# Peptides against a protein of PDB entry 1LOE: the designs that were tried, part 6

Target 1, 181 residues: chain A of PDB entry 1LOE
Amino acid sequence: TETTSFSITKFGPDQQNLIFQGDGYTTKERLTLTKAVRNTVGRALYSSPIHIWDSKTGNVANFVTSFTFVIDAPNSYNVADGFTFFIAPVDTKPQTGGGYLGVFNSKDYDKTSQTVAVEFDTFYNTAWDPSNGDRHIGIDVNSIKSINTKSWKLQNGKEANVVIAFNAATNVLTVSLTYPN
Target 2, 181 residues: chain A of PDB entry 1LOE as posed
Amino acid sequence: TETTSFSITKFGPDQQNLIFQGDGYTTKERLTLTKAVRNTVGRALYSSPIHIWDSKTGNVANFVTSFTFVIDAPNSYNVADGFTFFIAPVDTKPQTGGGYLGVFNSKDYDKTSQTVAVEFDTFYNTAWDPSNGDRHIGIDVNSIKSINTKSWALQNGKEANVVIAFNAATNVLTVSLTYPN

## One batch from the design tools (peptide; aimed at target 1 A44 D72 F83)

Design b2_p19_7_s2 (made by RFdiffusion4, then SolubleMPNN; its pose is not in this set)
Fold by OpenDDE base, seed 3:
Structure b2_p19_7_s2 (fold): chain B 181 residues (1-181), chain A 19 residues (1-19)
Amino acid sequence: as target 1 above (181 residues)
Amino acid sequence: GYKRIGFSATSNSSEIRLV
């Protein structure tokens, strides 16, 4: 197998290794995906394609990534919709519908999307989210309906440190989220 | 084969950012 490792913790105004989509932009060492306004979607892609699968050898890549994100809601009782880390085809484009987190467009499994996401979902969508209504981390494979979820307590305005690792040999995706404060 | 990795967020009430 192959291994791809990277950290995304620094952002600058001239971030040449990012492709910005929707409302996403960088300023003052922050990558801002959304502002606290209605109906906003923002994305940022790592500009270099990642070799996930080798068609000749059949090898699947391992990967590890780390980043820090903040959800800053002026009204703590109204927090929607969420944040994702995702892997998608190179020509991926933002999707509409807040509950789809800008990544998917259906709760039905769609192999053609070829998209995997780790969602940090702050809003309960009755049609596909866990019935307990908790904010949650989810693993999404070709659908906004997660194959696995775990409750997550949002700390509004606080930095969440995330590490995501994929082990191709075991087919296990590991997500770690910590609030250092 | 090759994919792109990225971040995505949607909102109607929150500023979501990477730092």
Scores: peptide ipSAE 0.748, ipTM 0.968, DockQ to the pose 0.859
OpenDDE base, seeds 1, 2, 4, 5: peptide ipSAE 0.745, 0.744, 0.747, 0.743; ipTM 0.967, 0.967, 0.967, 0.966

Design b2_p19_7_s3 (made by RFdiffusion4, then SolubleMPNN; its pose is not in this set)
Fold by OpenDDE base, seed 3:
Structure b2_p19_7_s3 (fold): chain B 181 residues (1-181), chain A 19 residues (1-19)
Amino acid sequence: as target 1 above (181 residues)
Amino acid sequence: GYKRIGFSATSNNSEIRLV
């Protein structure tokens, strides 16, 4: 079984290995997905596709990735909409609707999307989010309605260190988030 | 088969960035 491992630590203005979509851009060693304005969507894809599934053998690849993100809102009480790490078809395009986090377009399961995401959701959407209203980490498979969620306390303006690992043998996706400061 | 990995964010009031 193939394993793909990468750590995302550096960004620059001449980021040749990224495909920018929507309002996403790099500057000053940051990848900025959204500015603090209304109705903005920003994405960035790694240019090189990865081999997730081998059609000949049926093997599914493992992967491990790490990155650091910041959500910087004017206040901690009203924060919308969220951040997502995702794996999608090579021709994936940004989607509209803030609650869909730029990745999905329905709460209904849609196998044709072929998209898996880890969401870091800061805004409660009553139609699909956990009823407790907590900000949360979610695992999304072909739908914005997560198959699993866990409450997450946002630290506004602080760097969150994330590690995401997928074990193909066990079919387990592991997400860890820590605030070192 | 092959997929792309990426980051996505939506906002009405927040700057969301990777560092």
Scores: peptide ipSAE 0.776, ipTM 0.972, DockQ to the pose 0.865
OpenDDE base, seeds 1, 2, 4, 5: peptide ipSAE 0.773, 0.765, 0.766, 0.769; ipTM 0.971, 0.971, 0.970, 0.971

Design b2_p19_7_s4 (made by RFdiffusion4, then SolubleMPNN; its pose is not in this set)
Fold by OpenDDE base, seed 3:
Structure b2_p19_7_s4 (fold): chain B 181 residues (1-181), chain A 19 residues (1-19)
Amino acid sequence: as target 1 above (181 residues)
Amino acid sequence: GYKRIGFSATSNNSEISLL
């Protein structure tokens, strides 16, 4: 089975391998998806499409990606909305509605979206999020309503290291998040 | 068979960035 690996550790002001959407942009130091303002959506896509499955054999590729993120909110007790790492059709466009994290547009399963996301959700949406109200990591398949979630403690303004891996043979997606400091 | 990968964020009060 084919394996595709992505290391997302550096960003520059002239990041030609990224497609910026919404309010997303890069500086010398980082990719900023959103600023601390109301009703903002920001996305960045790898410009090169990824061969994720083989139409002839039906084989699905393995993949591994790693990145470091920071969520910096003025008030640690009121943080919205979160972000995703996602895989979508090549012509994917930003979606509206803060709770949908710019990726989805419904809590109902919609196979036509052809989108998988790992969400890092900082805001409780009563209509679809886990009832405990915890900030959480979720796996989203064609819906903002996660098929699985795990509580996550946000450390406001701190760097978090993430590794996401998919094993096609077992159909298992793993997510690890660590605050090294 | 081909997809794009990326990041997507929404915010009302948070700066979300990748390093």
Scores: peptide ipSAE 0.768, ipTM 0.972, DockQ to the pose 0.852
OpenDDE base, seeds 1, 2, 4, 5: peptide ipSAE 0.767, 0.756, 0.761, 0.766; ipTM 0.970, 0.969, 0.970, 0.971

## One batch from the design tools (peptide; aimed at target 1 I71)

Design b2_p20_2 (made by RFdiffusion4)
Pose (drawn by RFdiffusion4):
Structure b2_p20_2 (pose): chain A 181 residues (1-181), chain P 20 residues (1-20)
Amino acid sequence: as target 2 above (181 residues)
Amino acid sequence: AYFRVGFSATGNAKVEVVNW
């Protein structure tokens, strides 16, 4: 049995238990992944590796993560590219920016990726996004093309509360985001 | 198997995590 847990309710200026990659930094008690600036990537990882499954027993971990996040755009129309919570190898580095969200390099399945991410995607990329053109929440496994999506209406500058849970008994990954009110 | 978790963001909007 192995458990890993943590909580950070207010980020400080020297959050030593995070690894920052790209433009990720903490400011005014928030984790800032990108400022409202063009063509940039920010990533932050919890510093401890987490044992998610075991080859000897074949057991896989149950887990829950929750966080509040804000997307603050210049207006409701010109908004790119989005935001992900991801599970990746211990040595993960930033991948392709733009619509690939710093996490993937292809629309095709890439076995060497070894990452699954839940995306909160604010920009329609004709090549791989749901053709309806809506902003959406997706589950991505080794590809920027989501295996599943749900349209989501972004509330600019507002706090969204999200819970992602994995149940090892069903292998169900559930994602809930709620806007207050 | 050990993995790491985290956040990533790209684009033109400001993206912040308030708590985690």

Design b2_p20_2_s1 (made by RFdiffusion4, then SolubleMPNN; from b2_p20_2, 10 letters changed)
Fold by OpenDDE base, seed 5:
Structure b2_p20_2_s1 (fold): chain B 181 residues (1-181), chain A 20 residues (1-20)
Amino acid sequence: as target 1 above (181 residues)
Amino acid sequence: GNMRIGFSATGNSEVRIVSV
C-alpha cells in the first residue's frame, strides 16, 4: 500500500507546483484562498496528480497530510463560509460558491462529482448543516451534506494545525485540529 | 483515475494556508 505526503513551507509568487483558481494567490510566502469579500471562490491545487486506487494491482493508497490555516474575519460573529481540503478529478474547476465552498453543487449525492472534501465550515446552512448550528468540521463525499461532523470553535485570526490521515486497510479518515499556544 | 488535492474557500473572511 502506497503512502502519499505533501509538504510546502513557503509559498512563492510563482509557485510551480500549485494551480491557482479563482481568487487564490500567494503573498508573503503564504497561500491566500480568499480575501475578506463575499461572492468569491478561491482555490489552489497541487499540480501533480495523485492516484488513490491502482487499477493494475488493486492497491489503495494511504494518505497523510498536515497543514496550518488561519481564518481572519473582520467580524467574529459573522464569518462565512469556510474552506475545504479536497480531492477531485484532475480537471476540477471551481464549483458553486457560498455554502457550497466552491467544491460542490448540491446537497444531493452526486456520483459524477467524484469529490471528497474535509470542510471547515464557519456558516450554518439550514438545508444541510448539523441542526445545532455549530461551526464544524465535516467529511463530504460527493455532496456538501457531510456524512460526519464534529463541532469546532473558531479562534479568529489564530493559526490552527490540522492533520488528515486516510488508512486504506481500515477505510478510516481521521481529522484532527489544534490551536497551539 | 487521476486526482488532484486542493484547497477551496468562499465567503467574507480571509483564509490563508500558512504551511502544509
Scores: peptide ipSAE 0.745, ipTM 0.963, DockQ to the pose 0.844
OpenDDE base, seeds 1, 2, 3, 4: peptide ipSAE 0.734, 0.728, 0.741, 0.740; ipTM 0.958, 0.953, 0.963, 0.962; seed 4 fails the geometry check

Design b2_p20_2_s2 (made by RFdiffusion4, then SolubleMPNN; from b2_p20_2, 7 letters changed)
Fold by OpenDDE base, seed 4:
Structure b2_p20_2_s2 (fold): chain B 181 residues (1-181), chain A 20 residues (1-20)
Amino acid sequence: as target 1 above (181 residues)
Amino acid sequence: GYKRIGFSATGNSRVDVVSW
């Protein structure tokens, strides 16, 4: 069985296995996607493409990924726009900023996007976000409008541990987030 | 086919990935 794995316990100034896009960069052993300024998009891709689908067998790969992230908003009452883990075409480039999280361009389903994201959305966009206005975790398939969401309470400045797993046999994507501290 | 995986963030807050 083909398996690809990696681990980055800290991010170095010369992190060759990342492709940096927009304002994304490494500093102080972290991958910094955005700073506390408006109208920015920061992204980083694992440099090696991932074999998701086997054209010969039709099999879809299982995957698990775990990471720790921090959102540190200078004003806890004004936090925009969010953070995503995403899977996209190998030549993916930054997309629309703001509420589109740099990953999508439309709230309408667009198969040509070929992008799946798990969003950690801190800002309520009336046009597509859950009507309760809660910050939320969402699963996005070819659209910024999530196919499923769950309310999530941001702990500003705290490390969140995330595990995302996809089971191809059951076609189930699971997302867990914990604040250990 | 092949895809790339990664992270993205937008907006007015500092967003860091600490480990992966």
Scores: peptide ipSAE 0.844, ipTM 0.981, DockQ to the pose 0.953
OpenDDE base, seeds 1, 2, 3, 5: peptide ipSAE 0.841, 0.840, 0.840, 0.841; ipTM 0.981, 0.981, 0.981, 0.981

Design b2_p20_2_s3 (made by RFdiffusion4, then SolubleMPNN; from b2_p20_2, 8 letters changed)
Fold by OpenDDE base, seed 5:
Order: C-alpha cells, then structure tokens, then sequence
Structure b2_p20_2_s3 (fold): chain B 181 residues (1-181), chain A 20 residues (1-20)
C-alpha cells in the first residue's frame, strides 16, 4: 500500500506546491483565500493530484487531513460566506461565488460536478441551509445543499483546528473542529 | 482516479489557512 503525505506549516510567497485561483494568495506565512469583498472567489489547490481510486483493483483510498484556519470578520454579526475543504476533478476551476462558496453551482444534486466538500458556513442561505439559521459544518456531495450538518460557533479571529478523515471500508467521513485556546 | 484537494472561500471576511 502506497501512502502520500505532506505538511505545510508556513505558506511562502512563492508556494510551489499550491495552485492559486481567484483571490487566493499567501501573506505573512498564511494562505489567505479571500480579499473580504463581495462577489469574489478565492481558492488554492494542492498541486499534486491525489490518487483516490485505483481503476485496476477498485480500491478507494483512505485519507486524513488536518488544518488550522482563522476567519477574521470585520462585522461579527454579518459574516459571509465561509469556506470549504473540497475534493474535485484535477482541472477544477472556481465555481459560483457567494453562498455556493466557489465550489458548486446548484443546490440540486449534480453528479457531473464530481465534487465533495466540507463546508464551514457562516452565512444562512434560506434556500438550502439548515432552518435553524446556525453557522454550521456541512458535508456536501455534488451540491451546496449539505447531506449532513452540525452547528458550529465561530470565534472571530481565533485559530480553529480541523481534522477530516475518510474511511473507505466503512464509507464514513468524520469532521472535528476545536478551538484550543 | 485522481482528484485535487484544496480550499475555497467567498464573502466579506478574511479566511486564512494557518497550517495544513
């Protein structure tokens, strides 16, 4: 069994193992996805494609990814729109902005997107978000409308630690988020 | 069999990844 891993503790000004899309860039050793302006999308992809499925054996890969993020909202009462960690086709490009988080184009299931995302959604979109209006973590499969969600309390400007794991044998995706401080 | 992984954000707040 082959294992591929990487770690980025500091994001440099010329980070060769990232593909920047839209407004995504690095500054002060962080990967910054947005310019905090309306109608924009910022993305960054790990440059090396991930072998998630073996066509010869049919085996699906397990994976674990961990990251630390910060959301700096100028207005703590109106925070839009959030972000995703996502898995998409190798040639993926920025998609619809706003509540679609630059990853999807519809709330309807679209198998052609071939995209799975874990969303950290800070803005309530009436058309597809959980009716309680809470900020939430969601699992999105080929749609911005999550197949499962859990409420999450944003701590503005604080570092959050996330672990996302997929077990291929059980077909279970787990997400954990903690604020250590 | 191959995909790319990454992050995507939109909106009025600065989203930063500190480490990955």
Amino acid sequence: as target 1 above (181 residues)
Amino acid sequence: GYKRIGFSATGNSRVSIVSW
Scores: peptide ipSAE 0.833, ipTM 0.980, DockQ to the pose 0.896
OpenDDE base, seeds 1, 2, 3, 4: peptide ipSAE 0.831, 0.828, 0.832, 0.833; ipTM 0.980, 0.979, 0.980, 0.980

Design b2_p20_2_s4 (made by RFdiffusion4, then SolubleMPNN; from b2_p20_2, 9 letters changed)
Fold by OpenDDE base, seed 3:
Structure b2_p20_2_s4 (fold): chain B 181 residues (1-181), chain A 20 residues (1-20)
Amino acid sequence: as target 1 above (181 residues)
Amino acid sequence: GYMRIGFSATGNSRVDIVSV
C-alpha cells in the first residue's frame, strides 16, 4: 500500500505549488486563508494532485501530514467559523455559507462531493454541530455534519500543531492537536 | 484516483497556516 506525505516548511509570495481560491494568499511566510473580516472564504490547494486510490487494484493510499495553524480572532467571544484540512476532486471550488467552511454545502450526505475533511470548528451551528456547543475537531465525509468529533479548546492567537494520519489497512484516520505554548 | 489536498476557512477571524 502506497503512503502519501507532503511538507511545506515556509510559504513564499509566489508559492507556485499552491492554487489560491477566494481570499487565500501568502504573506510574511504564512498561508492566510481568511482575514478578520466577516463573510469571507479563503482556500489553498496543492497544485499537484495526489494518488489516493488506485483504480486498477482498488488499493487506497496511506496518508500522513502535519501542519501548524493560528486562529487570531479580534473578539475571543465570537470566533467564526474555523477551518478545514480537506481532500477533494481536482476541480474542487470554494463553497458558500460560513458554517460549511468553504468546503461543503449541506449537512446531508452527498456521495458526489467525494470530499473528506478534518474540520477545526470554532462556531456552533445548531443544525449539525455537537449539541454540547464545544469548539471541536471533526471528521467530515461528504457532509459538514461530522461522523466523529472531539472537543478542542481554542487558544486565540497561539500556534497549534496538528498531525493527521490515515491508515488504509485499518481505515482509521487519526488527528492530534497540541499547543506547545 | 487522484485528488487535491487543501485548506479552507470562513468567518470573521484570521486563519493562518504557518507551516506544513
Scores: peptide ipSAE 0.781, ipTM 0.970, DockQ to the pose 0.863
OpenDDE base, seeds 1, 2, 4, 5: peptide ipSAE 0.777, 0.761, 0.779, 0.778; ipTM 0.969, 0.966, 0.970, 0.970

Design b2_p20_3 (made by RFdiffusion4)
Pose (drawn by RFdiffusion4):
Structure b2_p20_3 (pose): chain A 181 residues (1-181), chain P 20 residues (1-20)
Amino acid sequence: as target 2 above (181 residues)
Amino acid sequence: DGYYRVGFSATSNNAEIQIV
């Protein structure tokens, strides 16, 4: 049995238990992944590796993460590219920016990726996004093309509360985001 | 064996993305 847990309710100026990659930094008690600036990537990882499954027993971890996040755009129309919670190898580095969300490099399945991410995607990329063109939440496994999506209406500047849970018994990954009111 | 890391990632042209 192995458990890993943590909570950070207010981020401080020297959050030593996070690894920052790209433009990720903490400001005014928030974790800032990108400022409202063009062509940039920010990533932050919890510093401890987490044992998610075991090859000797074949057991896989149950887990829950929850967080509140804000997307603040200049207006409701010109908004790119989005935001991801991801599970990646211990040595993960930033991948392709733009619509690939710093996490993937291809629309095709890439076995060497070894990452699954839940995306909160605010920009329709014709090449791989749901053709309806809506902003959406997606589950990505080793590709920027989501295996599953759900349209989501972004509320600019508002706090969204999200819970992602994995049940090892069913292998169900559930994602819930709620806007207050 | 089976160790992975979790994190947040974002890209932007014009939006500030934060965790509260």

Design b2_p20_3_s1 (made by RFdiffusion4, then SolubleMPNN; from b2_p20_3, 7 letters changed)
Fold by OpenDDE base, seed 3:
Structure b2_p20_3_s1 (fold): chain B 181 residues (1-181), chain A 20 residues (1-20)
Amino acid sequence: as target 1 above (181 residues)
Amino acid sequence: DGYKRIGFSATSNSSEISLL
């Protein structure tokens, strides 16, 4: 089967392989999706489409991505809303509604969205988030309501390393998150 | 279609969210 790997290591001020949407931008070797302001949405897409499914053979690609993120909240008791790594149709556009993380627009399953996301959710939305209220990592398939979640303790202002891997043969998506410091 | 785009998406009211 085909394997696709995408590693996020450095960002430059003129990042030609990214499509910026909303308030997303690069500066000082960082991709900044959002600033600490009200009602902001920011996205960045890899400019080249990814061949995820082969229509001739039916094969689905394996996929691996790794990245490092920082969430810096001036008020540690008010951290909203979070971010996703997502896979979507090539013409995907930012969505409104903070709790939807700029990707989805409903908690109801919508096959037409054809979107899969790994969410790093820092804000509890009672309508769809796990009832324990914990910040969490979630797997989202065509809905902001995750099919699976796990609690995650945010370290404000610190770097977190993430690896996401999808094995097509087993249909298993693996997410790892570590704070090295 | 077998082609997709990958990316990152964030919303915020209070947080700067960045990738390194």
Scores: peptide ipSAE 0.746, ipTM 0.964, DockQ to the pose 0.850
OpenDDE base, seeds 1, 2, 4, 5: peptide ipSAE 0.740, 0.728, 0.743, 0.740; ipTM 0.962, 0.960, 0.963, 0.963

Design b2_p20_3_s2 (made by RFdiffusion4, then SolubleMPNN; from b2_p20_3, 6 letters changed)
Fold by OpenDDE base, seed 3:
Structure b2_p20_3_s2 (fold): chain B 181 residues (1-181), chain A 20 residues (1-20)
Amino acid sequence: as target 1 above (181 residues)
Amino acid sequence: DGYKRIGFSATSNSSEIRLV
């Protein structure tokens, strides 16, 4: 089975291997997806498509990715909406509606989206989020309504180290998040 | 198709969300 490894390290002001969408941009070795303003959506795609499924063999690739993200909210009591790592069709475009995290457009399962996301959701949407209201990590398959979630405590302004791995043999997606600070 | 793009997405009403 093919293995694809992807590590997000540092970002330059002219990051040619990224496709910026919405309000996303790079500056000062950071990839800024959103500024602290209302109703903003920002995305960045790795410019090179990834071969995750082999049509000849039917094999699905393994993949591992790691990155560090920060949610910096001036008001820690009102933090919306969240952050995602996602895998989508090559022509994917930003979606509207803050609760959809710029990735989805429905809580209903829609196989035509062909999109998988790991969400780091800071805002409780009653229509689809876990009823306990906790901020959470979720695995989203063709829907903003996660197939699995885990409570997550946001550390405002702190770097969160994330590792996401998919094992094709076991069909298991693993997500880890740590705050080393 | 077996090809996809990976990426990051964020929405906000009050927060700066960034990769470092």
Scores: peptide ipSAE 0.747, ipTM 0.964, DockQ to the pose 0.857
OpenDDE base, seeds 1, 2, 4, 5: peptide ipSAE 0.745, 0.736, 0.747, 0.744; ipTM 0.963, 0.962, 0.963, 0.963

Design b2_p20_3_s3 (made by RFdiffusion4, then SolubleMPNN; from b2_p20_3 with Y4K V6I A15S Q18S I19L)
Fold by OpenDDE base, seed 3:
Structure b2_p20_3_s3 (fold): chain B 181 residues (1-181), chain A 20 residues (1-20)
Amino acid sequence: as target 1 above (181 residues)
Amino acid sequence: DGYKRIGFSATSNNSEISLV
């Protein structure tokens, strides 16, 4: 079984391997998805498609990625809406509605979206988020309503190191998030 | 199809969200 690895470590103003969508852009050493303003959505796609499924053999590839993200809000008690890593069809486009994190458009399962996301959700949406109201990490399969969640303590303005791995043999997706301090 | 794109997405009303 093949493993696809993609590590995001550096960004620059001439980031030719990314497709920017919405308000996403790069500056020196940073990929900014959203600014601290109202009603923004920003995305960035790796320009080269990845081969995750072999139609001839039916084999599904393993996948590993790592990155570091920052959420910086003026008030730590009021932070909206969140951040996602996602895998989607090659022609994927930004979606509206802040609670959908720019990736989905329904809490109902929609297999036609063919999209999987790991969400880092900072805002509680009563209609689909865990009832405890905690900020959380979620695994989203064709829906903003996560199939699994875990509470997550946001450190405002701090770098969060993330590793996401998918094991095709076991069908298990693992997510780790650490703050270095 | 077996090909997908990976990416990052964020929405905001008050937060700067970025990768570094």
Scores: peptide ipSAE 0.771, ipTM 0.968, DockQ to the pose 0.847
OpenDDE base, seeds 1, 2, 4, 5: peptide ipSAE 0.768, 0.759, 0.760, 0.768; ipTM 0.967, 0.966, 0.966, 0.967

Design b2_p20_3_s4 (made by RFdiffusion4, then SolubleMPNN; from b2_p20_3, 6 letters changed)
Fold by OpenDDE base, seed 3:
Structure b2_p20_3_s4 (fold): chain B 181 residues (1-181), chain A 20 residues (1-20)
Amino acid sequence: as target 1 above (181 residues)
Amino acid sequence: TGYKRIGFSATSNNSEIRLV
């Protein structure tokens, strides 16, 4: 089984391998998805599609990626809405509604979305988020309602190092988040 | 199809969210 593997490093102001959507942009060696303003959605897609599923063999590829993100809010007690890493159809477009994190549009399972996301959710949405109200990491398959979640303590303004790996043989998706400082 | 795009997405009402 083939493996798709890449690390997300520094971004340039003229990042030609990204498709910017919504308010997303690059500057100062950063990929900024949102500014600290209300009702903003920003996305960035890697322009080159990846081969996830081989229709001839039926094989699903392994996948490994790493990146570092920052959520920088005025205060740590009021932070909305969140951040996602996602895999979607090549023609994917940003979605509205802050709680949907720009990726989904329903808590109902919709296989036509063909979208998988790892969410880093900072805002509690009563309709679909874990009832404990914790900020959380979630695995989302065709729905904003996660199939699995783990509580996550946001460190406001700090760099979070993330590793996401999918093992096709075991059908296991692994997410790791570390604050090095 | 077997091809997908990967990406990052964020929504906010008060936060700057960035990759570095």
Scores: peptide ipSAE 0.766, ipTM 0.965, DockQ to the pose 0.851
OpenDDE base, seeds 1, 2, 4, 5: peptide ipSAE 0.765, 0.754, 0.758, 0.761; ipTM 0.964, 0.963, 0.963, 0.964

## One batch from the design tools (peptide; aimed at target 1 H51)

Design b2_p21_1 (made by RFdiffusion4)
Pose (drawn by RFdiffusion4):
Structure b2_p21_1 (pose): chain A 181 residues (1-181), chain P 21 residues (1-21)
Amino acid sequence: as target 2 above (181 residues)
Amino acid sequence: MKSLPEKVRVGFSATTSDALF
């Protein structure tokens, strides 16, 4: 049995238990992944590796993460590219920016990726996004093309509360985001 | 989960592009 847990309710200026990659930094008690600036990537990882499954027993971890996040765009129309919570190898480094969300490099399945991410995607990329063109939440496994999506209406500047849970018994990954009111 | 290494890291990522403006 192995458990890993943590909570950070207010981020401080020297959050030593996070690894920052790209433009990720903490400001005014928030984790800032990108400022409202063009063509940039920010990533932050929890510093401890987490044991998510075991080859000797074949057992896989149950887990839950929750967080509040804000997307603040200049207006409701010109908004790119989005935000991900991801599970990647211990040595993960930033991948392709733009619509690939710093996490993937291809629309095709890439076995060497070994990352699954839940995306909160605010920009329709004709090549791989749901053709309806809506902003959406997706589950990505080793590809930017989501295996599953759900349209989501972005509330600019507002706090969204999200819970992602994995049940090892069913292998169900559930994602819930709620806007207050 | 079994397609991943036994030990992984978790994190957040975000990107922007010229479409932001």

Design b2_p21_1_s1 (made by RFdiffusion4, then SolubleMPNN; from b2_p21_1 with M1L S3F K7N V10I)
Fold by OpenDDE base, seed 5:
Structure b2_p21_1_s1 (fold): chain B 181 residues (1-181), chain A 21 residues (1-21)
Amino acid sequence: as target 1 above (181 residues)
Amino acid sequence: LKFLPENVRIGFSATTSDALF
């Protein structure tokens, strides 16, 4: 058994283990994906590839990741478009912006995407989001249209603690979000 | 997860649009 582990507790201006894409950058020890300007996409990838499964053995990795994020919008009642954690091919590049969150290009299932994401979606897109119009957490598999969602109340400007865990034996992905303050 | 490549990258993404303003 091999364990891969990484930790980023302080983001520096020359963060060597991150690949910045679009408007993503670091400042004041924080990773910033986008500013409050129109039509932006910002991404940051961990530079080291992750061996998520093995075709020779058939083994699939278990993993747990935790992080803290802040959405700080000028207007709490009009927030677009969201924040996403994702798993994608090593050569992944920014995809469609806006409601596609920079990670997908279609609401239809696209096996060529080879992307799994956990979205923290702040804007209701009629074409694919849950009909109740709530801000939500979603699990996305090869599509911006989530396979499962849960309503989420954004606390603008506050730190959200997230834990994402995958159990290979049960094939279950769990997501938790808390506002400690 | 076997529909993914054996080797992947993980990351974060965020977007804004005109709806923000």
Scores: peptide ipSAE 0.696, ipTM 0.925, DockQ to the pose 0.932
OpenDDE base, seeds 1, 2, 3, 4: peptide ipSAE 0.689, 0.676, 0.695, 0.683; ipTM 0.924, 0.903, 0.910, 0.910

